# Peptides against a protein of PDB entry 6A30, part 17

Target 1, 150 residues: chain A of PDB entry 6A30
Amino acid sequence: AQDADNVLQPIMDLLDSNLTLFAKICEKTVLKRVLKELWKLVMNTMERTIVLPPLTDQTMIGTLLRKHGKGLEKGRVKLPSHSDGTQMIFNAAKELGQLSKLKDHMVREEAKSLTPKQCAVVELALDTIKQYFHAGGVGLKKTFLEKSPD

## One batch from the design tools (peptide; aimed at target 1 L19 Y132 A135)

Design b2_p15_8 (made by RFdiffusion4)
Pose (drawn by RFdiffusion4):
Structure b2_p15_8 (pose): chain A 105 residues (1-54, 100-150), chain P 15 residues (1-15)
Amino acid sequence: AQDADNVLQPIMDLLDSNLTLFAKICEKTVLKRVLKELWKLVMNTMERTIVLPPSKLKDHMVREEAKSLTPKQCAVVELALDTIKQYFHAGGVGLKKTFLEKSPD
Amino acid sequence: SFEEKLKEAVEEALA
């Protein structure tokens, strides 16, 4: 849990002062649109940074084996991910839980 | 406030 906090700390420091500034000055729809968009952005960047997928093999170029995360690493990633979701739900001001769960991103 | 809700949501998720 402490490790997951440390992982999210950089992105939280960035969004905190912001998300906070918004919903204060945005209509509901405007806020929802921005969060939905920032949500897609975070999920996409994570997909393309910490978990980029894994060369000519014999003759026909095959994808390499993925280097598995350690058990502790897997757990930190799952928890940190589940935490960002709650962060965007924001207990009922951010995105609805139903939207986040069915988010294709 | 919105900020308090964000903090609470994080604390709950990490608990």

Design b2_p15_8_s1 (made by RFdiffusion4, then SolubleMPNN; from b2_p15_8, 5 letters changed)
Fold by OpenDDE base, seed 2:
Structure b2_p15_8_s1 (fold): chain B 150 residues (1-150), chain A 15 residues (1-15)
Amino acid sequence: as target 1 above (150 residues)
Amino acid sequence: SFREKLEEARQKALA
């Protein structure tokens, strides 16, 4: 449970900020597409975080997510004008892009089979994230989340 | 709203 929380907390913080912003500024169809891309990114990030040694990755992801999370808080107060909304999307996309680059910097330790403990953490984390992305039916469809190859 | 449902889902997932 604690290990799952450690993996999930940085991701949840990022999702809270970004999804709140996107829900305000995106049309429903665009939002759905953004959510799908975020889902892929989250799944990729989780896989790497769990497979890689906990200490170095948690600090890097936590630091990266913390540095970027502080930037989004400043934008919460102003109703984004169309220009401000575009800039916010751009900034959010840039932040998400940096998470994708984290993929390249994470040293693939040798493809060791996940330990039973790591598998349990992954299962718990996946259930939590699926629930979050489903968002009570207003987010991604359960079928998409269940059939995702990521 | 989406935000309200998202927050509800977050709370449920973390409980």
Scores: peptide ipSAE 0.066, ipTM 0.663, DockQ to the pose 0.523
OpenDDE base, seeds 1, 3, 4, 5: peptide ipSAE 0.062, 0.061, 0.065, 0.064; ipTM 0.654, 0.653, 0.660, 0.664

Design b2_p15_8_s2 (made by RFdiffusion4, then SolubleMPNN; from b2_p15_8, 6 letters changed)
Fold by OpenDDE base, seed 4:
Structure b2_p15_8_s2 (fold): chain B 150 residues (1-150), chain A 15 residues (1-15)
Amino acid sequence: as target 1 above (150 residues)
Amino acid sequence: SFRDKLEEARKKALA
């Protein structure tokens, strides 16, 4: 559980900020699309994070998130006024772009086979993320999450 | 709210 939490925490912190913003500003259909893209990104990032040595990856993710996190103000996403909506979308897009860069950075490392311990961590992490994205039924459908090729 | 549900789901999954 602790290992899974360590892997998930950086991702979840990023997601919390973005999803909170998107939930506020996006229409339902748009939100679902965004969630699906984030799901794919998270799955890809998680796979790479777990395959890579945990400490180096966390530091790398942390560093990448920190380098990019100057823009991820942990700040309470104030409900932007309508005028702030465009800027918020831009910031959210920028954050998504940062996740993409994280993915690209992690792709450079050769995919190693997972040890049994790493597999267990991945399974636990996947269940947690699925539950998170499902969000008690208000997020992505379970069927989508379970059938996702990502 | 969606946010609240996400937070609840996160807490439940990590418990």
Scores: peptide ipSAE 0.070, ipTM 0.676, DockQ to the pose 0.637
OpenDDE base, seeds 1, 2, 3, 5: peptide ipSAE 0.060, 0.072, 0.065, 0.069; ipTM 0.669, 0.677, 0.666, 0.677; seeds 2, 5 fail the geometry check

Design b2_p15_8_s3 (made by RFdiffusion4, then SolubleMPNN; from b2_p15_8, 9 letters changed)
Fold by OpenDDE base, seed 2:
Structure b2_p15_8_s3 (fold): chain B 150 residues (1-150), chain A 15 residues (1-15)
Amino acid sequence: as target 1 above (150 residues)
Amino acid sequence: SFGDLLQKSIADALA
């Protein structure tokens, strides 16, 4: 469980900051779409980690994200009270841009097989994050979450 | 947990 948490933490930090911001500025339908895009990014990141795990002793996903996402801000985004709608949208776009940049700059590493322990951790992490995105049935549908983003 | 809070946030936003 702790290992899974370690795997998820970098992703969760990224998601929390972005979703907090988007929830404040987006209508429900737009937010739903944003959530879908974020899910795709998460799945792509995890897929790359599974297929091409980093050659480090660190958490697989965490290492990958640190390698390619050093410029990403962590934690909840606090918008200035003086910001107008335009500024809020700009900030949201900036955050999305960072996510996209992370995806685009992910470089494939040397492919290797995962150990049974690594597989178990990834599976648990995947199940956990699916639950978060499903959000008791009001979030993304299970059918969507179980399909490849490709 | 942090995850639970995020899940709740998503649920609240999309409810």
Scores: peptide ipSAE 0.307, ipTM 0.853, DockQ to the pose 0.096
OpenDDE base, seeds 1, 3, 4, 5: peptide ipSAE 0.281, 0.287, 0.294, 0.292; ipTM 0.839, 0.841, 0.847, 0.844

Design b2_p15_8_s4 (made by RFdiffusion4, then SolubleMPNN; from b2_p15_8, 5 letters changed)
Fold by OpenDDE base, seed 4:
Structure b2_p15_8_s4 (fold): chain B 150 residues (1-150), chain A 15 residues (1-15)
Amino acid sequence: as target 1 above (150 residues)
Amino acid sequence: SFGDKLRKAVQEALA
């Protein structure tokens, strides 16, 4: 649904940008490790974003990312030249670090119960992100994704 | 969908 897309879009844009870069630069085993860490980070961040603040504010994630992600690359990261590869990796790592900070700086509120509508949006969002990380089989294993905290 | 587009993009990158 459009609502789920709106909720995930800011995070997915960041992930897509970084993963594109890492996929081109990193060895497969390293990439898988990165994916696993990203999965954990995203799931944790998403949980806090959805459960603590009102889900009705679909722009919250965007706002938070804007606040804490100043200087983050918007859109797809271009494949760096060989000469700029190290710098691009560093920048990507920095962006990931900012995402982690975002997690830590999220407003702490009492856990709120979700309405049925909100639950449906969350379900769709989670499904979408799982599909994203699975990437048709070339990403993380389904078994791993299903066992990961949502 | 947006999700499908992203999935495809990642799949292409990881393939």
Scores: peptide ipSAE 0.124, ipTM 0.757, DockQ to the pose 0.129
OpenDDE base, seeds 1, 2, 3, 5: peptide ipSAE 0.111, 0.124, 0.119, 0.116; ipTM 0.741, 0.758, 0.751, 0.752

## One batch from the design tools (peptide; aimed at target 1 Y132)

Design b2_p16_1 (made by RFdiffusion4)
Pose (drawn by RFdiffusion4):
Structure b2_p16_1 (pose): chain A 105 residues (1-54, 100-150), chain P 16 residues (1-16)
Amino acid sequence: AQDADNVLQPIMDLLDSNLTLFAKICEKTVLKRVLKELWKLVMNTMERTIVLPPSKLKDHMVREEAKSLTPKQCAVVELALDTIKQYFHAGGVGLKKTFLEKSPD
Amino acid sequence: AEFKEKLEEAVKEALE
């Protein structure tokens, strides 16, 4: 849990002062649109940075084996991910839980 | 302020 906090700390420091500034000055729809968009952005950047997928093999170029995360690493990732979701739900001001769960991103 | 408090609470609950 402490490790997951440390992982999210950089992105939380960035969004905190912001998300906070918004909902204060945005209509509901405007806020929802921004959060939905920032949500897609975070999920996409995570997909393309910490988990980029894995070369000519014999003759025909095959994808390499993925280097598995350690058990502790897997757990930290799962928890940190589940935490960002709650962060965007924001207990009922951010995105609805139903939207986040069915988010294709 | 209220929104920030909700964010902190949600993070704490998720980490517990």

Design b2_p16_1_s1 (made by RFdiffusion4, then SolubleMPNN; from b2_p16_1, 5 letters changed)
Fold by OpenDDE base, seed 5:
Structure b2_p16_1_s1 (fold): chain B 150 residues (1-150), chain A 16 residues (1-16)
Amino acid sequence: as target 1 above (150 residues)
Amino acid sequence: DEFRKKLEEARKKALE
């Protein structure tokens, strides 16, 4: 449990920050599209981390997401004046474009066998992330989350 | 927006 939390915390912090921002600026339909793209990104990143040799520790998924999520400035989005709203939309669109590019650059390497402990951690992590994206039925549908992006 | 509120609440719950 603690190991899963250590792996999840950086990812969840990043996701929560991004989704908080997107929820403020996006209409419902757009937000759902953003959620779908973020889900795909997370799944691809996790797959890569599982398949790739464990390079650096628990922070790799978080680091990958942070490295590519850097486009979201930590800026406390002050609800900007009307002019600032346009800039926020532009920035959000730019960030979404970067996420799409990241997906295209994620090279699949050979899968390494996980230990039973590692499998348990990954399963717990996946369940937590699925719950987060499902958001009690408000977010993504379970059928979508259970579908392999492959 | 009720949708946004529900989404935020559910996200918070998932992080607990």
Scores: peptide ipSAE 0.367, ipTM 0.886, DockQ to the pose 0.252
OpenDDE base, seeds 1, 2, 3, 4: peptide ipSAE 0.357, 0.332, 0.345, 0.349; ipTM 0.882, 0.877, 0.882, 0.879

Design b2_p16_1_s2 (made by RFdiffusion4, then SolubleMPNN; from b2_p16_1, 8 letters changed)
Fold by OpenDDE base, seed 1:
Structure b2_p16_1_s2 (fold): chain B 150 residues (1-150), chain A 16 residues (1-16)
Amino acid sequence: as target 1 above (150 residues)
Amino acid sequence: DEFRKKLKKAREEALK
């Protein structure tokens, strides 16, 4: 449990920050679309992280996430004007897109098989993330979340 | 709106 929390916390903090922002600026239908895209992004990122040998440097993902997380604290949540909202979405998309560039630097080293402990952590992480996106039935449908290839 | 409140609450509950 504690190990899963340590892995999940940075991801969940990032997701919560972004979703909080999107929830403020997006209409319900747009927000649902954003949720779907974020889910896909998270799943793709997790899949890559699992398939990639555990980069022993938890420091790099943590540092990359921390370096980008610190910049968001000082933003006075001024209700962005319509123009500012678009720019914020663009910036958020750009930041999320940079997470995609992390793919290019992830050399496909031979997928080391996860240890049983690591598998359990990943399963717990996935369940937590699924619950987060399902949001008691308000968010994404379970059928959509479960179609993600394990 | 009610949707946003429910979504926020459910997210908070999932993080407990």
Scores: peptide ipSAE 0.369, ipTM 0.886, DockQ to the pose 0.300
OpenDDE base, seeds 2, 3, 4, 5: peptide ipSAE 0.330, 0.305, 0.330, 0.307; ipTM 0.880, 0.875, 0.881, 0.872

Design b2_p16_1_s3 (made by RFdiffusion4, then SolubleMPNN; from b2_p16_1, 6 letters changed)
Fold by OpenDDE base, seed 4:
Structure b2_p16_1_s3 (fold): chain B 150 residues (1-150), chain A 16 residues (1-16)
Amino acid sequence: as target 1 above (150 residues)
Amino acid sequence: DEFRKKLEEARKKALA
């Protein structure tokens, strides 16, 4: 459990920061689309981090996301004016787009098997992330979350 | 917005 928390915390911090921003500036339909893109990004990042390099650093996934997040602010920012909102959406979308390129920058190496312990940690982490994105049914559908990002 | 409110509440619950 502690190991899973260590893996999750950096990811969840970044996700919550992003969602806080997007929730303020996006209408419902756009926000749902953002959720889907974030989900895909997380899943792709996790896959690459787990399968390609050994899970040696519990914060690796979060670190990678933060590295490409280019300083997306954590926490709730003030609600921008309508005029500023468009620019913020543009900037946020740009940053998200840059994050999505993470997959392309990951060196493709031979897939490595996980130890039973690592598998357990990943499973627990994945379940938690799914619950976060599902948000009691308000967020993404279960059927979407059960799909592979590829 | 009820949607945003519910989403935020659920996120907070998931992070707790």
Scores: peptide ipSAE 0.399, ipTM 0.896, DockQ to the pose 0.217
OpenDDE base, seeds 1, 2, 3, 5: peptide ipSAE 0.379, 0.390, 0.385, 0.396; ipTM 0.888, 0.892, 0.891, 0.893

Design b2_p16_1_s4 (made by RFdiffusion4, then SolubleMPNN; from b2_p16_1, 6 letters changed)
Fold by OpenDDE base, seed 2:
Parts: sequence; C-alpha cells; structure tokens
Structure b2_p16_1_s4 (fold): chain B 150 residues (1-150), chain A 16 residues (1-16)
Amino acid sequence: as target 1 above (150 residues)
Amino acid sequence: DEFREKLKKAVEEALK
C-alpha cells in the first residue's frame, strides 16, 4: 500500500492541480474529454514508470511534475473570468504535452518482468486511479476504464 | 456545478 502511494503521489499531485482547474473552467462534456486524455497519459506514464527502474522514475516524474507544478503560481483563486479559462486550458494542455514528451525520453528498457511485488503495487495503483477517474460515476465510465489496455 | 463538485470530492478522497 505504501509503495503504491509513493508511485501514485506525483501523479495525483499533478492530477489534483489540473483537475481542480479544469473542473472550474470546463463544461461537463469538455471535462470528460480532458479526463479521457489524462487517463491515457496516466496509463502511458505508469506503463513507462513500471518499465523503468522504480527509483529513477519516481524522482524524475516527481521533479518534472514539481517543476511544472511551480508554474501554477499560487495565484489567488481569482475566479478567472471566462476569457482566462481558455488560456488556462491551453497552459494545462501544454503541461500535459510536456509530460507526453517525457514519454519520449524514457528509454523503454526491456520490459523486465515485474516482480510479483511490483505487479501487486501496479494493480493497486491501477485500481486507485480507475476509481479516481470514475469519480463516483461522474467521471469516466467503468467500462471505458476497464477496456483501456493496462 | 453538481458534476464539478462530485469530481472535486472524488479527487479529494483519492488523495486521502
């Protein structure tokens, strides 16, 4: 459980910061599309994090997420006027795009068969993320999350 | 608004 939390924490921190913003500025339909793209990104990031040696990826993901998270200045939640929402979406999309680029730098080391312990951690992490994206039924459909190649 | 609030709550619960 603690190992799963350590793996998930950087991802969750990123998701929390971005989803809070998206929830404020996006309509439900747009938010669902964003969630689908975030889901794909998270799955791809997890896949790569699992394939990469556990120690280097946590620090790199954490550092990259922290470096990009600092660009979200603790700006006083002035309710961005409707016009500021588009720019915030663009900035958030740009940050997500940078995470996708991190994907390209993660050399696919040969898929060393995850140890049984690593598999258990990944399964727990996946279940937690699925629950997060499902958001009690208001987020992504379970059927969509389950059909997504893990 | 209800959707946004539920999503926010789910995010908060996932962080706990």
Scores: peptide ipSAE 0.042, ipTM 0.604, DockQ to the pose 0.251
OpenDDE base, seeds 1, 3, 4, 5: peptide ipSAE 0.042, 0.029, 0.047, 0.038; ipTM 0.607, 0.598, 0.621, 0.610; seeds 3, 4 fail the geometry check

Design b2_p16_2 (made by RFdiffusion4)
Pose (drawn by RFdiffusion4):
Structure b2_p16_2 (pose): chain A 105 residues (1-54, 100-150), chain P 16 residues (1-16)
Amino acid sequence: AQDADNVLQPIMDLLDSNLTLFAKICEKTVLKRVLKELWKLVMNTMERTIVLPPSKLKDHMVREEAKSLTPKQCAVVELALDTIKQYFHAGGVGLKKTFLEKSPD
Amino acid sequence: AEEFKEKLEEAVKESL
């Protein structure tokens, strides 16, 4: 849990002062639109940085084996991810839980 | 704004 906090700390420091500034000055729809968009952005960047997928093999170029995360690493990632979701839900001001769950991103 | 921030912090703490 402490490790997951440390992983999310950089992105939370960035969004905190912001998300906070918004909902204060945005209509509900405007806030929801921004959060939905920032959400897609975070999920995409994570997909393309910490978990980029894995070369000519014999003759026909095959994808290499993924280097598995350690058990502790897997757990930190799962918890951190579940935490960002709750962060965007924001206990009922951010995105609805139903939206986040069915988010294709 | 303060209430929204508190909700963010609570949600994070509950999740962790």

Design b2_p16_2_s1 (made by RFdiffusion4, then SolubleMPNN; from b2_p16_2, 5 letters changed)
Fold by OpenDDE base, seed 1:
Structure b2_p16_2_s1 (fold): chain B 150 residues (1-150), chain A 16 residues (1-16)
Amino acid sequence: as target 1 above (150 residues)
Amino acid sequence: AEEFRKKMEEARKKSL
């Protein structure tokens, strides 16, 4: 559990911050679409993080996430006026777009076989993320999360 | 929105 939490915590903190914002400003249908795109992004990011050899210390992801996450803390969450909400969505979409570009720079290293311990951590991490995105039934459907290509 | 946030946080806490 602790090892999985250490891997997930930076991602979860970013997701919590962004999804809290999206949940406030988006309708349920829009939020579900955002969640689906975030799910794909997270799954793709995890797949790459797991395939990357343990030697890359501070995952460029963690550093990017931390650098962007610090900028959001001091923002007085005033209920954005309709104009501010649109700009916030645009900025958040832009940030997410930058995370998608990180996709192109992460070299497909050959899938190194995970140790049994690493596999167990990954399975736990995946279950946690599935539960997070399902959000007790108010988020994404279990069937969608399970049919996502592993 | 608040229910969603609460359920996300509950899922996070259960994984710890």
Scores: peptide ipSAE 0.068, ipTM 0.695, DockQ to the pose 0.555
OpenDDE base, seeds 2, 3, 4, 5: peptide ipSAE 0.065, 0.059, 0.067, 0.065; ipTM 0.693, 0.687, 0.695, 0.696

Design b2_p16_2_s2 (made by RFdiffusion4, then SolubleMPNN; from b2_p16_2, 8 letters changed)
Fold by OpenDDE base, seed 5:
Structure b2_p16_2_s2 (fold): chain B 150 residues (1-150), chain A 16 residues (1-16)
Amino acid sequence: as target 1 above (150 residues)
Amino acid sequence: SEEFREKMQQAIADSL
């Protein structure tokens, strides 16, 4: 539980900060696409955070996620015009893209089989994230979340 | 996690 929370908390903080904004500025179709991209990012980030040694990477991911999450808070004062919303999505996508690039620089330690503890953390984290992204049926479809190759 | 789910549900519901 605590290990899963440590992995999820930075991701959830990012998601909470961004989804509230995206929900206000995005049409339903755009929001669904954003959710799919966020899902891929979350899956990819979790895979790396669990497979990579926890100490250096949690601080780096947490610092990156916090640095990017704080950038969005300063924007909260202006009522986002539709044009501002597109730029905010672009900035969020760019920030998420930088997190994905940090992904490429994290040395692929060889695919060591996950320890039983790591497997349990992954399972708990995946269930939590699937529930989050499903959002009682208003988010992503269960079939998409279960069949995702990520 | 449940709080985040509820927030996401509300955010998505408000967008719909």
Scores: peptide ipSAE 0.076, ipTM 0.685, DockQ to the pose 0.112
OpenDDE base, seeds 1, 2, 3, 4: peptide ipSAE 0.056, 0.053, 0.070, 0.073; ipTM 0.656, 0.659, 0.678, 0.682

Design b2_p16_2_s3 (made by RFdiffusion4, then SolubleMPNN; from b2_p16_2, 8 letters changed)
Fold by OpenDDE base, seed 2:
Structure b2_p16_2_s3 (fold): chain B 150 residues (1-150), chain A 16 residues (1-16)
Amino acid sequence: as target 1 above (150 residues)
Amino acid sequence: AEEFRKKMKEAREKAL
């Protein structure tokens, strides 16, 4: 549990920040679409984090997430008017697009077989993320999360 | 929005 929390914490902090914004500015249908794209991004990031040595990825994910999180200035959350929401979605999508570019720098080193301990941490992390994205039924459907290639 | 955020946070806290 603690090892999984340490791995997930940087990702979850980014997700919490972005999803809080999206939940305020998006209609439920748009939010669901955003959640699906975030799910794919998180899964792809995890797949790569598993293929890379565990120590380098926590620092890289944390540093990348922290570099992108600094663009959220402590700007007094004036509730952006409906027009500002589109620009915020675009900016957040651009930030998420930069996370997808992390794809190109992660050289697929030969998938060293995860140790049984690492496998257990990954399984727990995946379950936690599935529960997070399901959000007690207000998020993504459980069936969608379970059918996604893990 | 707030209910969604609350449920996301609750799901995280229960799964850890």
Scores: peptide ipSAE 0.096, ipTM 0.721, DockQ to the pose 0.676
OpenDDE base, seeds 1, 3, 4, 5: peptide ipSAE 0.093, 0.084, 0.093, 0.091; ipTM 0.716, 0.709, 0.720, 0.719

Design b2_p16_2_s4 (made by RFdiffusion4, then SolubleMPNN; from b2_p16_2, 5 letters changed)
Fold by OpenDDE base, seed 5:
Structure b2_p16_2_s4 (fold): chain B 150 residues (1-150), chain A 16 residues (1-16)
Amino acid sequence: as target 1 above (150 residues)
Amino acid sequence: AEEFRKKMEEAIKKSL
């Protein structure tokens, strides 16, 4: 439990900050699209964090999140206009596309079998994230979350 | 987990 919380906390802090912003600026359909892209990003980040060698989990997540977050720090948080929201989604989609390509390049490295402890942490983390993205039914549909490649 | 779920639910509800 504590290990899962330590892995999830940086992700949840990022998600909380971004979702609070997106919830203010996005209409319902745009917000759902943003949530889908964030879901993919989180899944890819978790896969990398858990499957990649134990470089200090905090440093890699923190660096990945900080690299994605540093794109946000340079600009005075002007409330993005509707046009800026579309550009943010486009940028997020472009970054996810780059992450997908990087995944295809990383699939060549031997998928180290997760230890039973790592598997338990992954399962707990996935359940927590699925609940988070479902958000009591106002977020993503359960069918979407279950059909996503775990 | 529950705190994060609740916070996301509140954020999404405010956007709807």
Scores: peptide ipSAE 0.085, ipTM 0.669, DockQ to the pose 0.115
OpenDDE base, seeds 1, 2, 3, 4: peptide ipSAE 0.074, 0.079, 0.075, 0.083; ipTM 0.683, 0.658, 0.657, 0.666

Design b2_p16_3 (made by RFdiffusion4)
Pose (drawn by RFdiffusion4):
Structure b2_p16_3 (pose): chain A 105 residues (1-54, 100-150), chain P 16 residues (1-16)
Amino acid sequence: AQDADNVLQPIMDLLDSNLTLFAKICEKTVLKRVLKELWKLVMNTMERTIVLPPSKLKDHMVREEAKSLTPKQCAVVELALDTIKQYFHAGGVGLKKTFLEKSPD
Amino acid sequence: TEAEERIKELEEELKE
C-alpha cells in the first residue's frame, strides 16, 4: 500500500491542483469531457511506458518472452491501478464507475 | 492510505 502511494505520487501531484481547479470552473459536461480525455491519456501512457511489450529467432522474427514482474511488483501495480480509477471517479464528481470499468483504454 | 486521503480531499474540493 505504501509502495502504491509512492508510485502514484508523481501523477497525483500533477493532477491534484488541476482537477481541483476545473470542476470548480467547468460545466458538468466540460469537466466530464476533460476527465474522460485525461483518463484515456493516463491509461495510454501507462500502457506504453511501464508495460511496453517484449528478435530474429532461428529464421522468422518472434516476440521475446516478457520479463515477469515480482509478486510484490504485481500487487503494487494492481493496487495503484485500482487507486487511479477511484481517483477519477472521485466519489461521484468524476467519471462514473460504470464508464471507467468498461473503458477500452 | 495517503492516496485514499487525497482522493477524499479531492472529492470534497470538487463538490465546492

Design b2_p16_3_s1 (made by RFdiffusion4, then SolubleMPNN; from b2_p16_3, 9 letters changed)
Fold by OpenDDE base, seed 1:
Structure b2_p16_3_s1 (fold): chain B 150 residues (1-150), chain A 16 residues (1-16)
Amino acid sequence: as target 1 above (150 residues)
Amino acid sequence: SASQERIQKLTEEMKK
């Protein structure tokens, strides 16, 4: 469990920064749509990252996402005015759009085999991420999360 | 775990 937490730390930091803001400024339906798109992006990115590099405590995913996602500083973002909120959403959408380009730039290298221990950590990490996006039932439905983003 | 705490935090934020 601790190993999974360590592996997830970079991506969770990014997700927390973005989703906390979105949860505050988005209507429920909009938030759900954002979650769906973000889920697809995360899963697609993770699939490539797990297959290509050795599983290390610092996931290449977190680094890549952090590099392209100017992480909103962890802070109580004051509720923006309507105009400011719109601009923030626009900027966030733009940033997330850049993350989608990571898919195209990730060259498929020869898949490295994971040890049984690494596989167990990955499975636990994936389960944790699903729980995160489910958010106690207020986020994405389990049926959606259990399907391949493909 | 740290992850569970983050999940709980997000859950609470989405309930607002």
Scores: peptide ipSAE 0.452, ipTM 0.901, DockQ to the pose 0.768
OpenDDE base, seeds 2, 3, 4, 5: peptide ipSAE 0.428, 0.450, 0.442, 0.434; ipTM 0.895, 0.902, 0.899, 0.898

Design b2_p16_3_s2 (made by RFdiffusion4, then SolubleMPNN; from b2_p16_3, 10 letters changed)
Fold by OpenDDE base, seed 5:
Structure b2_p16_3_s2 (fold): chain B 150 residues (1-150), chain A 16 residues (1-16)
Amino acid sequence: as target 1 above (150 residues)
Amino acid sequence: SASQKRIEELTKKMKE
C-alpha cells in the first residue's frame, strides 16, 4: 500500500489540483470529457512508467509533475470566470501534454516482466486510480474504467 | 491510505 501511494503521489498531486479546479468551473459534460482525457493520460503514463525502471522514472515523473503542478497557481480564493476557466483548462492540457514527452526520454528498455511485488503494487495503484476517476459515482462510470484498453 | 483519503476529499468536493 505504501509503495502504491508513493507511485501515485505525483499523479494525485497533479490530478487533485486540476480536478478541484475543473469541478468548480466546468459543467458536468465538460468535466466528464476532461476526466476521460486525464484517464487516458494517466493510464498511458503509468504504462510507460511500469515498463521503465522505477527509480529513474519516478524521479523524472515526480519532477515533471511537480514542475507542472506548481504552474497551476493555488489560486484557492477567486472563482475563475468562465473565460479564465477555459484558459486554465488549456494551460492544464498543455502541462499534461508535456507529460507525453516523457516517452521520448524513457529509454525503451526491453519490457522486463514485473516481479510479483511490482505486479501487486501496480494492481493496487490501478484500483486506486479507478476509484479516483469514479469519484463516488460523480466521475467516470465503472464500466468505462473496466473496459478501458489503457 | 493517504490516497484513499484524498479520493474521499476529492469526491466530496466534486459533489458540492
Scores: peptide ipSAE 0.097, ipTM 0.705, DockQ to the pose 0.773
OpenDDE base, seeds 1, 2, 3, 4: peptide ipSAE 0.084, 0.083, 0.079, 0.090; ipTM 0.693, 0.681, 0.682, 0.695

